Peptides against a protein of PDB entry 2AKA. Designs and how they scored, part 38

Target 1, 299 residues: chain A of PDB entry 2AKA
Amino acid sequence: MEDLIPLVNRLQDAFSAIGQNADLDLPQIAVVGGQSAGKSSVLENFVGRDFLPRGSGIVTRRPLVLQLVNSTTEYAEFLHCKGKKFTDFEEVRLEIEAETDRVTGTNKGISPVPINLRVYSPHVLNLTLVDLPGMTKVPVGDQPPDIEFQIRDMLMQFVTKENCLILAVSPANSDLANSDALKIAKEVDPQGQRTIGVITKLDLMDEGTDARDVLENKLLPLRRGYIGVVNRSQKDIDGKKDITAALAAERKFFLSHPSYRHLADRMGTPYLQKVLNQQLTNHIRDTLPGLRNKLQSQL

## One batch from the design tools (peptide; made by RFdiffusion4, then SolubleMPNN)

Design b1_p12_4_s1 (from b1_p12_4, 5 letters changed)
Fold by OpenDDE base, seed 2:
Structure b1_p12_4_s1 (fold): chain B 299 residues (1-299), chain A 12 residues (1-12)
Amino acid sequence: as target 1 above (299 residues)
Amino acid sequence: LKQEILDFINSL
């Protein structure tokens, strides 16, 4: 059976070329979470490279359609600059920043126009994610006072779609009941059918506290469950700590933690990547017949 | 293009 994710990637590229007028809800995973929840770090951990914009406040200001493709070679390609292969992931970061600024200007505004990035790597599973702007309540710099609502409205364009899975990224060192990611997911998926929970910052929880009940799906049940991850600290990022070493440290964290040891085989970035690949593949299989019928009815 | 997409989906 042909890999269904590369198929949907070709459909996404085709629809992006026609413009959004194709009212086809392609099967996808939208990544949602508050600012500094660790969304970008999760995506970079899949690639094993630093390539996303960094900083305080709203880093992602346009939707980033990130198409991961398993390949023998490692390089990136943008849909807006066809034929240019990026092998330096710092240049990938700079291109995302430049292409973001080209559309949004210098005011740190947002745009609903996606950036399409394909990353070929031997270290990835086939996976497509839509990284969305981080939810915020506080405008920064020259951002409009209503930036919170603009971000929300942008997120709603993705997460309201029936064929959209939701990767809800929440930090463990904050009250999960107040998670912006889980709030928006619950608004559009009240039964928790489309939502996958990711719990970051498990290593930053107060001593004597844990997220065991969350990770065991006992506190806020999602049909697709929760996966805990440990990202590099900002100090580790600034110190250029290797992501491979960070993934080994993540595995050690779960295995050594009394509250998480029994879950360790169902935790961490490699397991998350595998689950997302499987979930997306199955979701594509389930949705393609409906998409076919919709297309046939429009001919 | 819709037909090309449909043909592609039907080729699977």
Scores: peptide ipSAE 0.087, ipTM 0.783, DockQ to the pose 0.138
Fold by OpenDDE base, seed 5:
Formats: structure tokens, C-alpha cells, sequence
Structure b1_p12_4_s1 (fold): chain B 299 residues (1-299), chain A 12 residues (1-12)
């Protein structure tokens, strides 16, 4: 069976080239979460490279269609600069920043126009994710006073689509009942059919507290469940801690933690990658017949 | 392009 994810990637690229990305309900995973929830860190842990914009405030300001492709070689390509292979992931970060600023200007505004990035790597499973701007209530710098609503409206363009799966990223060191990710997911997916919960910052919880009930799917049940992850701390990032070493530390965290030891084989970034690959593949298989019928009716 | 996409989906 041909890999369905590379197939949908070719469809996404073709639709992006004609400006029709908004009208086709392609099977995809949208990544949603509050500002500093750890979304970008989860994506970088999949690639094993630092390549996303970093900083305080709204860092992701355009949708990033991240296409991970398993390959014998490691490089990145942008749809807006076809034929340029990036092997330095710092140059990938700079290109995302430059291409963001080209469309939004220097005012830290947002744009609904996607950036399409493909990463070839031996360390990835085939996976496509749409990274979306972090939800925030506080305008920063020259941001418009309605920036919260602009972000919300942009997220709604993705997450309201029936063929969109939702990767809801929530930090464990904040009240889950107040999770921006789970709030928006519940609004558009009230039965929890399209939502995958990711719980970050499990290592930053107060002593004597844990997210066991959340991870066991007992607090806010999702059909697709929850996966806990441990991202690099800001100190680890500043110290240039290798992502491979961080993934080993994540595994050790789950195995050593009394509340999570029994879940450890269903936790962490490698398990999350596998689950997302499988869920996206199955979702594509289930969606393609409907997409075929829609396309045939438009001919 | 729609036909190319349809042909591609039909090739699966």
C-alpha cells in the first residue's frame, strides 16, 4: 500500500500553488494551544533540530504546514523557494522569520497564508502537521488590540473542517480546565472525536501533584486519548542540550515517575510520532473516498 | 489540475 501521507502532501502542494487551500477539506492535523504551551518544542522534537522561531509572545504568526518525510538524507525545502535545499536548520528558522515578516510586516501581525515546509530526515516518520499561532489575550508591541480574535478566527478556519484532526497542546503546570487548546477543541469537537490531547511540562508540576487522571483519559475524555511529553527546558535550549539526549531524559522521566511508570510505553515524543502517523494514515484512508466524490462532482 | 488530482487519487 503506497504511503498515503506523501500522497496528501502532493495534493497540499498542488492546492497551495493555486491558492485553493481554504476550500478543500484535506485530511490534516492542526496543532493548537496557548502561548508557551510547548507546540513548537513538540514539532522540533519530531525533527530532532532547532528550526522554529523562538521568543516571547506570538512566535508562530502564520500557519506552518510542516511535512515530515522519512528519507535517507536530511534537508528542508520550502514551497515558496522550490529547488533550494536547506541543510542548516538555523537557515530554516531565518527563512521562516523572513517569509513571515515579508507578509505580516514588522508589527508582529498575523496572516492566514500558510508557509509550506518539507523536512526530509531519517529520524522522522511520515507526518504532516499545521502549526498554528498560540492563543493569547495580551497584544504585544504594535499588534492590533483585536489580535486575540484574529488568532481565534485563523484557528477556526482549520479546526472547524470535518477532516481536520486537532492536536491540542496543554501545559500540565496550568489548570487543564483553563486550557485554551482543550477549550477550542471542545467548541468545534464537543464529542472529542477529532482531538488528540498532548500534555507538556509534566516535569514542571508542583511536588505532590500529577496529571495521571488526565493521561488516563478520566478527566476530559477524548476518543483518541492523551499523550504526555517532556520538552527541553529553556535552560536546556540555551545550554544547547541535544534533542536525542532530551528524548532519553523524557523516557527516564516517565519510567521513574510513580504516577506515570505504568503509562510510560504510551507516553513521550517517539510514541506521539507513531500515534500521529497511524492516526493520520487511517484518517486519510477514511477521507479519500469522500474527497474523490467531491472532486468528481466539481468536474 | 482537478483531473490530475482525481487521476492521482484513482491511482491509489
Amino acid sequence: as target 1 above (299 residues)
Amino acid sequence: LKQEILDFINSL
Scores: peptide ipSAE 0.068, ipTM 0.769, DockQ to the pose 0.139
Fold by OpenDDE base, seed 4:
Structure b1_p12_4_s1 (fold): chain B 299 residues (1-299), chain A 12 residues (1-12)
Amino acid sequence: as target 1 above (299 residues)
Amino acid sequence: LKQEILDFINSL
């Protein structure tokens, strides 16, 4: 069976090139979460590289279509600069920033126009994700006062699509009932059919507290369940702590934690990547017949 | 492009 993810990647690239992304409900996973929820760290942990913009406030200002492709070689390519291979992931970060600024200008505004980034790596599973701007309530710097609504409207363009899966990223060290990710997911997916929960910052929970009931799918049930992850701390990122070492520490965290030990084989970034690959593959299989019929009716 | 996409989907 041909790998369905590379197929949808080619469709996505073709639709992006013609500006028709709005009309075709392609099977995809949209990543949603509040600012500082750990979205970028989850994506970087999949690649094993630091390549996403970092900073205070809204860092992701355009949708990032991240196409992970398992390959014997490691490099990145952008759809907007075809044929340029990036082997330095710092240059990848700089290109995301430059291409973002080119479209949004200097005022740290947002744009709904996606950046398409493909990463070839021996360390990844085939997986496509759409990283979306972090939800915020407070404008920072020169952001327009309505930036919260602009972000929300941008997210809604993706998450309202029937063929969109939602990766809802929520920090464990914050009240889950107040999770912006789970709120928006519940608004557009009230039955929890399209939503996958990711719980970050499990290592930053207060002593004597745990997210066991959440991770066991008992508190806010999602059909697709929850996966806990442990990202690098900001200190670890600034200290250039290796992601491979961080993934080993994550595994150790789950295995050693009394509340999570029994879940440890269904937790962590490698398991999340595997689940997302499987979920996306199955979702593509389920949605392609409908997409075909829709395309045929438009001819 | 729609036809190419359709042809490609039909080849699966």
Scores: peptide ipSAE 0.087, ipTM 0.786, DockQ to the pose 0.137
Fold by OpenDDE base, seed 3:
Structure b1_p12_4_s1 (fold): chain B 299 residues (1-299), chain A 12 residues (1-12)
Amino acid sequence: as target 1 above (299 residues)
Amino acid sequence: LKQEILDFINSL
């Protein structure tokens, strides 16, 4: 059976080239979460490279369609600069920033126009994610006063689609009942059919507190469940701590923690990547017949 | 273009 993820990637590239991303509900995973929830760190941990814009406040200002492709070689390609292969992931970061600024201007505004990035790597599973701007409550700097609503409206364009899965990223060191990711997911998926919970910052919880009941799917049940991850600290990122060493530390965290040891084989970034690959593949298989029928009825 | 996409899906 041909890999269904590379197939949908070709469809997504075709639709992006026509500006028709709004009319066809392609099977995809949208990544949602508050600012600093750890979304960018999860995506970088999948690639094993630092390549996403970093900073304070809203860093992701356009949807990033991240297409991971398992390959014998490691390089990146953008849809907007066809034929250019990037082997330096710092140049990938700079291109995302430059292409973002080209469309949004210098005022840190947002745009609903996606950036399409394909990463070939021996270290990835086939996986496509749409990284979305982090939800915020307070405009900072030169941001429009309505930036919260602009972000919300942008997220709604993706997460309201029936064929969109939702990767809801929430930090464990905050009240999960107040999670912006879980709130927006519950609004558009009240039965929890399309939502996958990711719990970050499990290593930053107060002593004597744990997220066991959440990770066991007992507190806020999702049909697709929750996966806990441990990302690099800001100090580790600034210190250029290797992602491979961080993944080993994550595994050690789950195995050594009394509350999580029994879940350790169903936690961590490598398990999350595997689950997302499987869930996306199954979701594509389930949705492609309906997409074909819809396209056929429009001819 | 919709036809090309449909033809592509039908080729799978």
Scores: peptide ipSAE 0.060, ipTM 0.756, DockQ to the pose 0.141

Design b1_p12_4_s2 (from b1_p12_4 with N6L D10N)
Fold by OpenDDE base, seed 5:
Structure b1_p12_4_s2 (fold): chain B 299 residues (1-299), chain A 12 residues (1-12)
Amino acid sequence: as target 1 above (299 residues)
Amino acid sequence: LFDEILEFINSL
């Protein structure tokens, strides 16, 4: 059972190499959220490294298939440059930026063509996520005026697939009724069967407010529930606060907060990673028979 | 690679 995620990773790599990735309903988790919702920070917290592009506006401009693999060693590999092992995660960031710009140009445009990144680490569970561009309404710089629709169409290519789970990332310091992530999830998964809610920025909520009702699955019920996380602040990032120290601070936040203390064992990045590993493994098991039949019918 | 993957899926 532990090998199901690596199996699907090999399928993803094989289908990417032949250009067929768009038509295969592979069991996967698509990460969706508005700009600045904290998606990239959640992914970096899983790896324990700073490796994603940073900036204002649309940072992720291509789908990033992030394959986390538990290993005794720590390094990254790209599908587009096989055999090159990256041990410096700043070089990983630069390669994502360069490979993005190679396809999209410098105009901050988007492309539906995935980047496939595998990270081997002793600090990760086996997990595959597809990071998608952040939803936006306002074009910036040289972005096309229809960029909102281009992003939406790109997200829909993933989230409409029956075998796609949706990691909906929403900031707690914004009205959750207006969450771009929860809106798109409800559109394609109206019964909340495929959606996992992530609530970020719980530490940035106004005094006397909390997201307890959301985290208790009372406001917008999802079958798979909600998990709260606390990401590093921009000050923590600029101060080069280690992710391990940030995870300890996150645990302390939930344990010390009156509204979240009773949920603390079902909150935070380590619990989210465990849940996603389990959900993906179970989802692969449930979908493999159908996938096998589909593959056999195409032979 | 495709055949190897199918063989592996069929072994599960």
Scores: peptide ipSAE 0.021, ipTM 0.650, DockQ to the pose 0.134
Fold by OpenDDE base, seed 4:
Structure b1_p12_4_s2 (fold): chain B 299 residues (1-299), chain A 12 residues (1-12)
Amino acid sequence: as target 1 above (299 residues)
Amino acid sequence: LFDEILEFINSL
């Protein structure tokens, strides 16, 4: 069966080129979560590279359509600069920052105009994600006072679409009942049909507490369930700890933890990537007939 | 289905 994810990637690229991204409900996964929820770390762990903007406050300020493509070679390409191959992922980060600033200006504002980034790697499964700005309540620096609402409105443009799956990223070291990701997901997907839960920071939970009931889908049930992950600490990131070593530490965490050992084969970043690839592929298969009919009716 | 979609993409 032809790879459905690369087909939808070509559709995304074509529609991005004609400026019609808003009118076509393409099968996609939108990544949502509060600021510092660990979204960027989850995405970077899929690639095995540091390449996303980092910092305090709003870091992602435009939607990032991240197209992961399994390949024998490792490089990145942007849709806005076709033919330029990036092999240094620091240059990828700098290009995201520069292209963001080009559109938003210097005020750290946001823009709904996507950046399209394709990453070829032998270490990835075919997977497309739309990274969205982190939900915030407090403007920082020169941000407009309504930035919270601007972010919410931007997120709603994606997550309200019927063909949009929602990757809801929530930190375990915060009250999950108050998770911004799970709140917005429940608002637009009240039956939990389109939402996949990701629980980060399981290693940062208070002693004597665990997220077992959440990960077992008992507390806030989602049809697509929850997957726990352990990201690098900020100290590990600053210390340039290798992502491969971090993934080994994540596996060890789940296997050694009394509350999670029995779930360990259904946890961690590699399992999350596999599940997302499978779920996206199936979702594309289910939605493509309807998309074809819509496209044909517009011709 | 895929050929039709590809034809459409190529017509854009």
Scores: peptide ipSAE 0.021, ipTM 0.632, DockQ to the pose 0.499
Fold by OpenDDE base, seed 2:
Structure b1_p12_4_s2 (fold): chain B 299 residues (1-299), chain A 12 residues (1-12)
Amino acid sequence: as target 1 above (299 residues)
Amino acid sequence: LFDEILEFINSL
């Protein structure tokens, strides 16, 4: 059986080239969360490279269609610069920044036009994610005063689609009941059928507090459950701490924590990647018959 | 390209 994720990636690339027929609900995973929730760190932990724009405020200003492809080689390719292979992930970061600025200008505005990035790596499972701008309430710099609503409207274009799964990224060191990610997910998926919860910053919770009830799916139940992860600290990033070493530290965190030890085999970035690959594969299998019928009816 | 996509989907 052909790998269904690379199949849908080819469909995504083809539909992106023809111009988005807004009517095609392709099976995908949209990544949602507040600013600084740890979305970019989760994606970089899948690749094992630093390649996403970093900074304060709205860093992701265009949708990033991140297509991870398991391969014997490690390189990246952009749809907008076909035939250029990137082996330096700093150059990948710079290309994302340049291509973002080309469309949005210098005013830190947003655009709904996606960037399509494919990463080939021996360290990834086949997985496609759409990284979306971080939800914010406070405009920064030259951002329009309605930037919150512009971001929301952009997110709604993705998360309202029936075939869109939602990766809701929430930091544990904030009130999870007030999570921007879980709020928007609840608005468009009130029964929690399409939402996967990711809980970041578990290592930054106050002493004597834990997210056990959330991770056990007891507080705000999602059909697809919650997965806890531990990302590198900003100090670890600035210190160029290797992601492989950070993943080992994440595993140690869950195994050593009294509240999480019993969950440790169902936590962490490697488990999240596996679950997302499986869920996306199954979701593609379930949605492809309907997509085929829709396409055949347009002929 | 659309025909190639349909042919491909129909081959599944």
Scores: peptide ipSAE 0.021, ipTM 0.657, DockQ to the pose 0.140
Fold by OpenDDE base, seed 3:
Structure b1_p12_4_s2 (fold): chain B 299 residues (1-299), chain A 12 residues (1-12)
Amino acid sequence: as target 1 above (299 residues)
Amino acid sequence: LFDEILEFINSL
């Protein structure tokens, strides 16, 4: 069963090479959320490395197809530079930035053309995620005035697909009713069949407030439920705080918090990674027969 | 590559 994710990864690589990403509804998980919701931090916590572009504003400007593969060795490979193995994750970050700028130019524009990155690591479960640009309402710097709509249209190309699962990332320190992630998810998945909720910034909630009702699936019910996580602060990232130490602090947060202690075994980054691996594997199993029939009809 | 992938999917 663990071989289904690598199978779909080979299909994704083949379709990306042919430019047919638009026509094939491959089983995948798209990561959606507002700007600074913590999407990229969740992905880095899975890998245990700092490797994604950082900064203020729209940092992710192209879809990043992140293929995590459990392996005895740790290295990364890009589809656009086949045969080059990256062992320094700062070089991975620089390659993402360079390849983004090569296609988008210097104006911090966006492109719907994916970057395909495979990470081999002993610290990951087999998992494929598509990191998407953060939703924003306010153009910054040299961004086009319609950047909000360009991002929305790009997200819609992924999340409207029937075989796309949606990882909706929302910060707990903001009104969940205003969550850009949950709004777009509800638009394309009104019954909550394809959406998994992630609640970030639980450690940044005001004193005397909690997200218990959200995490218990009582406030805005999703069939696949919600998982809370605690990411490193920007100060901790800038200070190069170790991700392993951050994961230990996250576990301690859930165990020590009166409102979350009873949920602690169903919260945190390691549990999220496990759930996503299981959800993706099951989703691939359910969708492969239909995909096979579609592919056979095109021959 | 597409034919090889289809053959592989068909073997599942």
Scores: peptide ipSAE 0.021, ipTM 0.649, DockQ to the pose 0.139

Design b1_p12_4_s3 (from b1_p12_4, 4 letters changed)
Fold by OpenDDE base, seed 3:
Structure b1_p12_4_s3 (fold): chain B 299 residues (1-299), chain A 12 residues (1-12)
Amino acid sequence: as target 1 above (299 residues)
Amino acid sequence: LIKEIEEFINSL
């Protein structure tokens, strides 16, 4: 059976090119979470490159459809720049920023119009994720006063769709009951059928506290469970700490932590990537018959 | 678009 993820990617690109992404319920994973929850860091850890915009406040201002494709070569391609191959991931970051600013203007506004980025790499599994703007409550700088609602409305365009899986990213060093990611997921998926929990910042929890009950799916049960990850600190990112070294440190963290050692084989970024590939593949398989019938009825 | 949809359906 052909790889189902690349098959859906071709359809996703076709619909993106015509601006009709809103009307099709394509099988996809939307990434949701508060500002600084670690969403962009998880995506960069999958690629093993620094390529996403960085800064304070709202960094992701358009949906980023990130299509990871396992390949013998490493390069990126944008749907808006057909035929241009990017081998420098800093140029990828600059293109995301430039294409964002071209549509949103200089006032750090948001746009629901996706950026479509495909990354070919020997270090990735086939996986498509939609990175969404981080939820915020407080406008900063030149942001419109209603920016919280604009972000919410944008997220709702993705997460309300029945074929959308939700990657809910929550920091462990904050009260999980207050997680913006889990709140929005519970609103649109009250039975926890479409939601995958990611717990970041496990290394930043207060001494004598742990997220064991969360990671064991005992506190706020999700049918698809929770996966803990340890991202690079901002200091490590600014210091250009290698992502491969960070992944080794993450593995060491889970293996050495008394509360997480028994879960270590079901934690960390490499395990998350594998689970997401499997879940997306299965979800595509389950949704394709209905999608085919819908598309055939429109011909 | 119709052609791309047809090609997609035929690839399933």
Scores: peptide ipSAE 0.098, ipTM 0.798, DockQ to the pose 0.142
Fold by OpenDDE base, seed 5:
Structure b1_p12_4_s3 (fold): chain B 299 residues (1-299), chain A 12 residues (1-12)
Amino acid sequence: as target 1 above (299 residues)
Amino acid sequence: LIKEIEEFINSL
């Protein structure tokens, strides 16, 4: 059976090239979460490279359509600069920053216009994710006072689509009842049918507390469940801790933790990547007949 | 675009 994810990627590229991406209910996964929830770190852990913009406040300011493609070679390509192969992932970061600033200006504003990035790697499964701006309540710098609503409206353009799966990223060191990711997911998916929960910062929980009830799908049930992950700390990033070493530390964390040991084979970044690949593939298969009929009616 | 859509439909 042909790989369905690369097949849908060709459609995404075709529609992106004509500016019609917002109107197509293509099978996709939108990544949502509050600022500093760990969204970008989860995506970088899939690639095994530092390549996303970093900083305080709103870092992702445009939707990033991240197309991961399993390949024998490692390089990145942008849809806006076809034919340029990036092998230095710092240049990928700089291109995202430059292309963001070209559209939004220097005021730290946002734009709903996607950036389309494809990463070829031997270390990835085929997977497409849409990284979205982090939800915030406090404008920073020259941001408009309504920036919270602008971000919300941008997220709603993706997460309200019936063929959109939602990767809801929540930090464990914050009250889950206050999770911006789970709030927006519950607004558009009240039955929890399209939402996958990711719990980050499990290593930063207070002593004597754990997220076991959440990870066991007992607190806020999602049909697709929850997956816990451990991202690199800011100290690990500043210390240039390799992502491979971080993934080994994540595995050790789950295996050694009394509350998570029994879940360890259904936790961590490699398991999350596998689950997302499988769920996206199945979701594409289920939606393709309807998509084909819609496309044929427009021809 | 039409050609790319047709190629997609034919690949299904």
Scores: peptide ipSAE 0.098, ipTM 0.799, DockQ to the pose 0.143
Fold by OpenDDE base, seed 4:
Structure b1_p12_4_s3 (fold): chain B 299 residues (1-299), chain A 12 residues (1-12)
Amino acid sequence: as target 1 above (299 residues)
Amino acid sequence: LIKEIEEFINSL
């Protein structure tokens, strides 16, 4: 039986190639969150490689359709340069930056035109995510003064679609009631049917505080629940701490924390990846009949 | 591609 995720990946690639990304409500997961919420770190932890642009301000400036494919080999391919296999993930980072700058220019502007990146790895489950620009309130550098609204409008093009699941990434060391990710998710999914909550930075919470009630789905109930993760610190990233060692530290964190120990088997990056694979697969199964009918009516 | 989708959906 062909995997449903690779089938939808072929659809995504075909529609991206013809420029018709706007009109088709393909089953997908859009990743939303404020700047520095930990989105890029979550995605890199799935791959086990540092490959996303890093820096201060808006780093993701185009939608990144990240197609993870379980394979015996490890390499990346871009849709815009088919046949070029990348085995150095620094070269993957540089290509994302170059392809972003090619379209947005030098002014750190944004573009709604996706970059399609496929990563083959033995360490991944089949999973497709659309990484979106981080929500910001303050223009940085030469960004237009309306950049907040431009980002919001770009996010809305994805998250308003009925077949779009929302991966809402929120840091635990900030007021979750003020989470930009949960706010935008609540705006377009008021019943919490399409939203999966990710809580990052649980290791950076103030002493005597915890996110237990959020992770237990008691504070802001989502039908699909919440998953806590612990990413590498910036010091760990700068120190080139291995992602595998970071995932072991994440597991140890949940197992040793008095507030999270009972949840530890339903927390962390490996569990999140598994849940997202299952959620996306089921969502594709549920949405494909409707998509077929829509496509057939356009023939 | 549509034919592949149709064949796939018909196999579900």
Scores: peptide ipSAE 0.100, ipTM 0.782, DockQ to the pose 0.111
Fold by OpenDDE base, seed 1:
Structure b1_p12_4_s3 (fold): chain B 299 residues (1-299), chain A 12 residues (1-12)
Amino acid sequence: as target 1 above (299 residues)
Amino acid sequence: LIKEIEEFINSL
């Protein structure tokens, strides 16, 4: 049986090439969250490379369709430059920045036009995620005063689709009741059927506080539950701490923490990757019959 | 595109 994720990736690339991406309800996972919630760090931890734009404010300014493909070789390919293989992930970062600036200009504006990036790696499971711009309230630079609403409208184009799963990324060191990710998810998925919660920054919580009730799915229940992760700190990034050492530190964090030790086998980036692969595969299987019928009726 | 869609449908 062909892997269902690579099969849908071929269809996604075909529709991206014709500019019809906005109207297709393809089975996908959209990544949503506030600025600095840790969305891009979660994606980099799956690849094990630094390859996403970094900085202050809105860093992701176009949707990034990230197609992870398990392979014996490690390289990246963009749909907009077919046949160019990137083996340096710094060049991947620079290409994302250049292709973003080509479409949005220098004003730090946003565009709904996706960047399609495929990463082949021995360190990944087959997984496709759509990284979306972080929700923000404050315009920066030459951004329009309504940038918050422009981002929201862009996110709504993805998360309103019935076949879209929502990866809601929320930091633990902020009030979860104020989570931008869970607010937008609840607006379009009020029964919590399509939403997977990710709780970041568990290592940055105040002493004597924990997110146990959230991670146990007791505070704000989602049908698909919550997974806690620990990303590299800014100090770890500046110190060039590799992602492999960060993943080992994450495992140690959960195993050593009194509130999380009993959950440790259902926490962390490797477990999140496995769950997302399984969730996406099952979701594709469930949606394919309806998608086939829709496509056949249009031929 | 039609060919890619047909190939996709036939692979299902």
Scores: peptide ipSAE 0.109, ipTM 0.803, DockQ to the pose 0.142

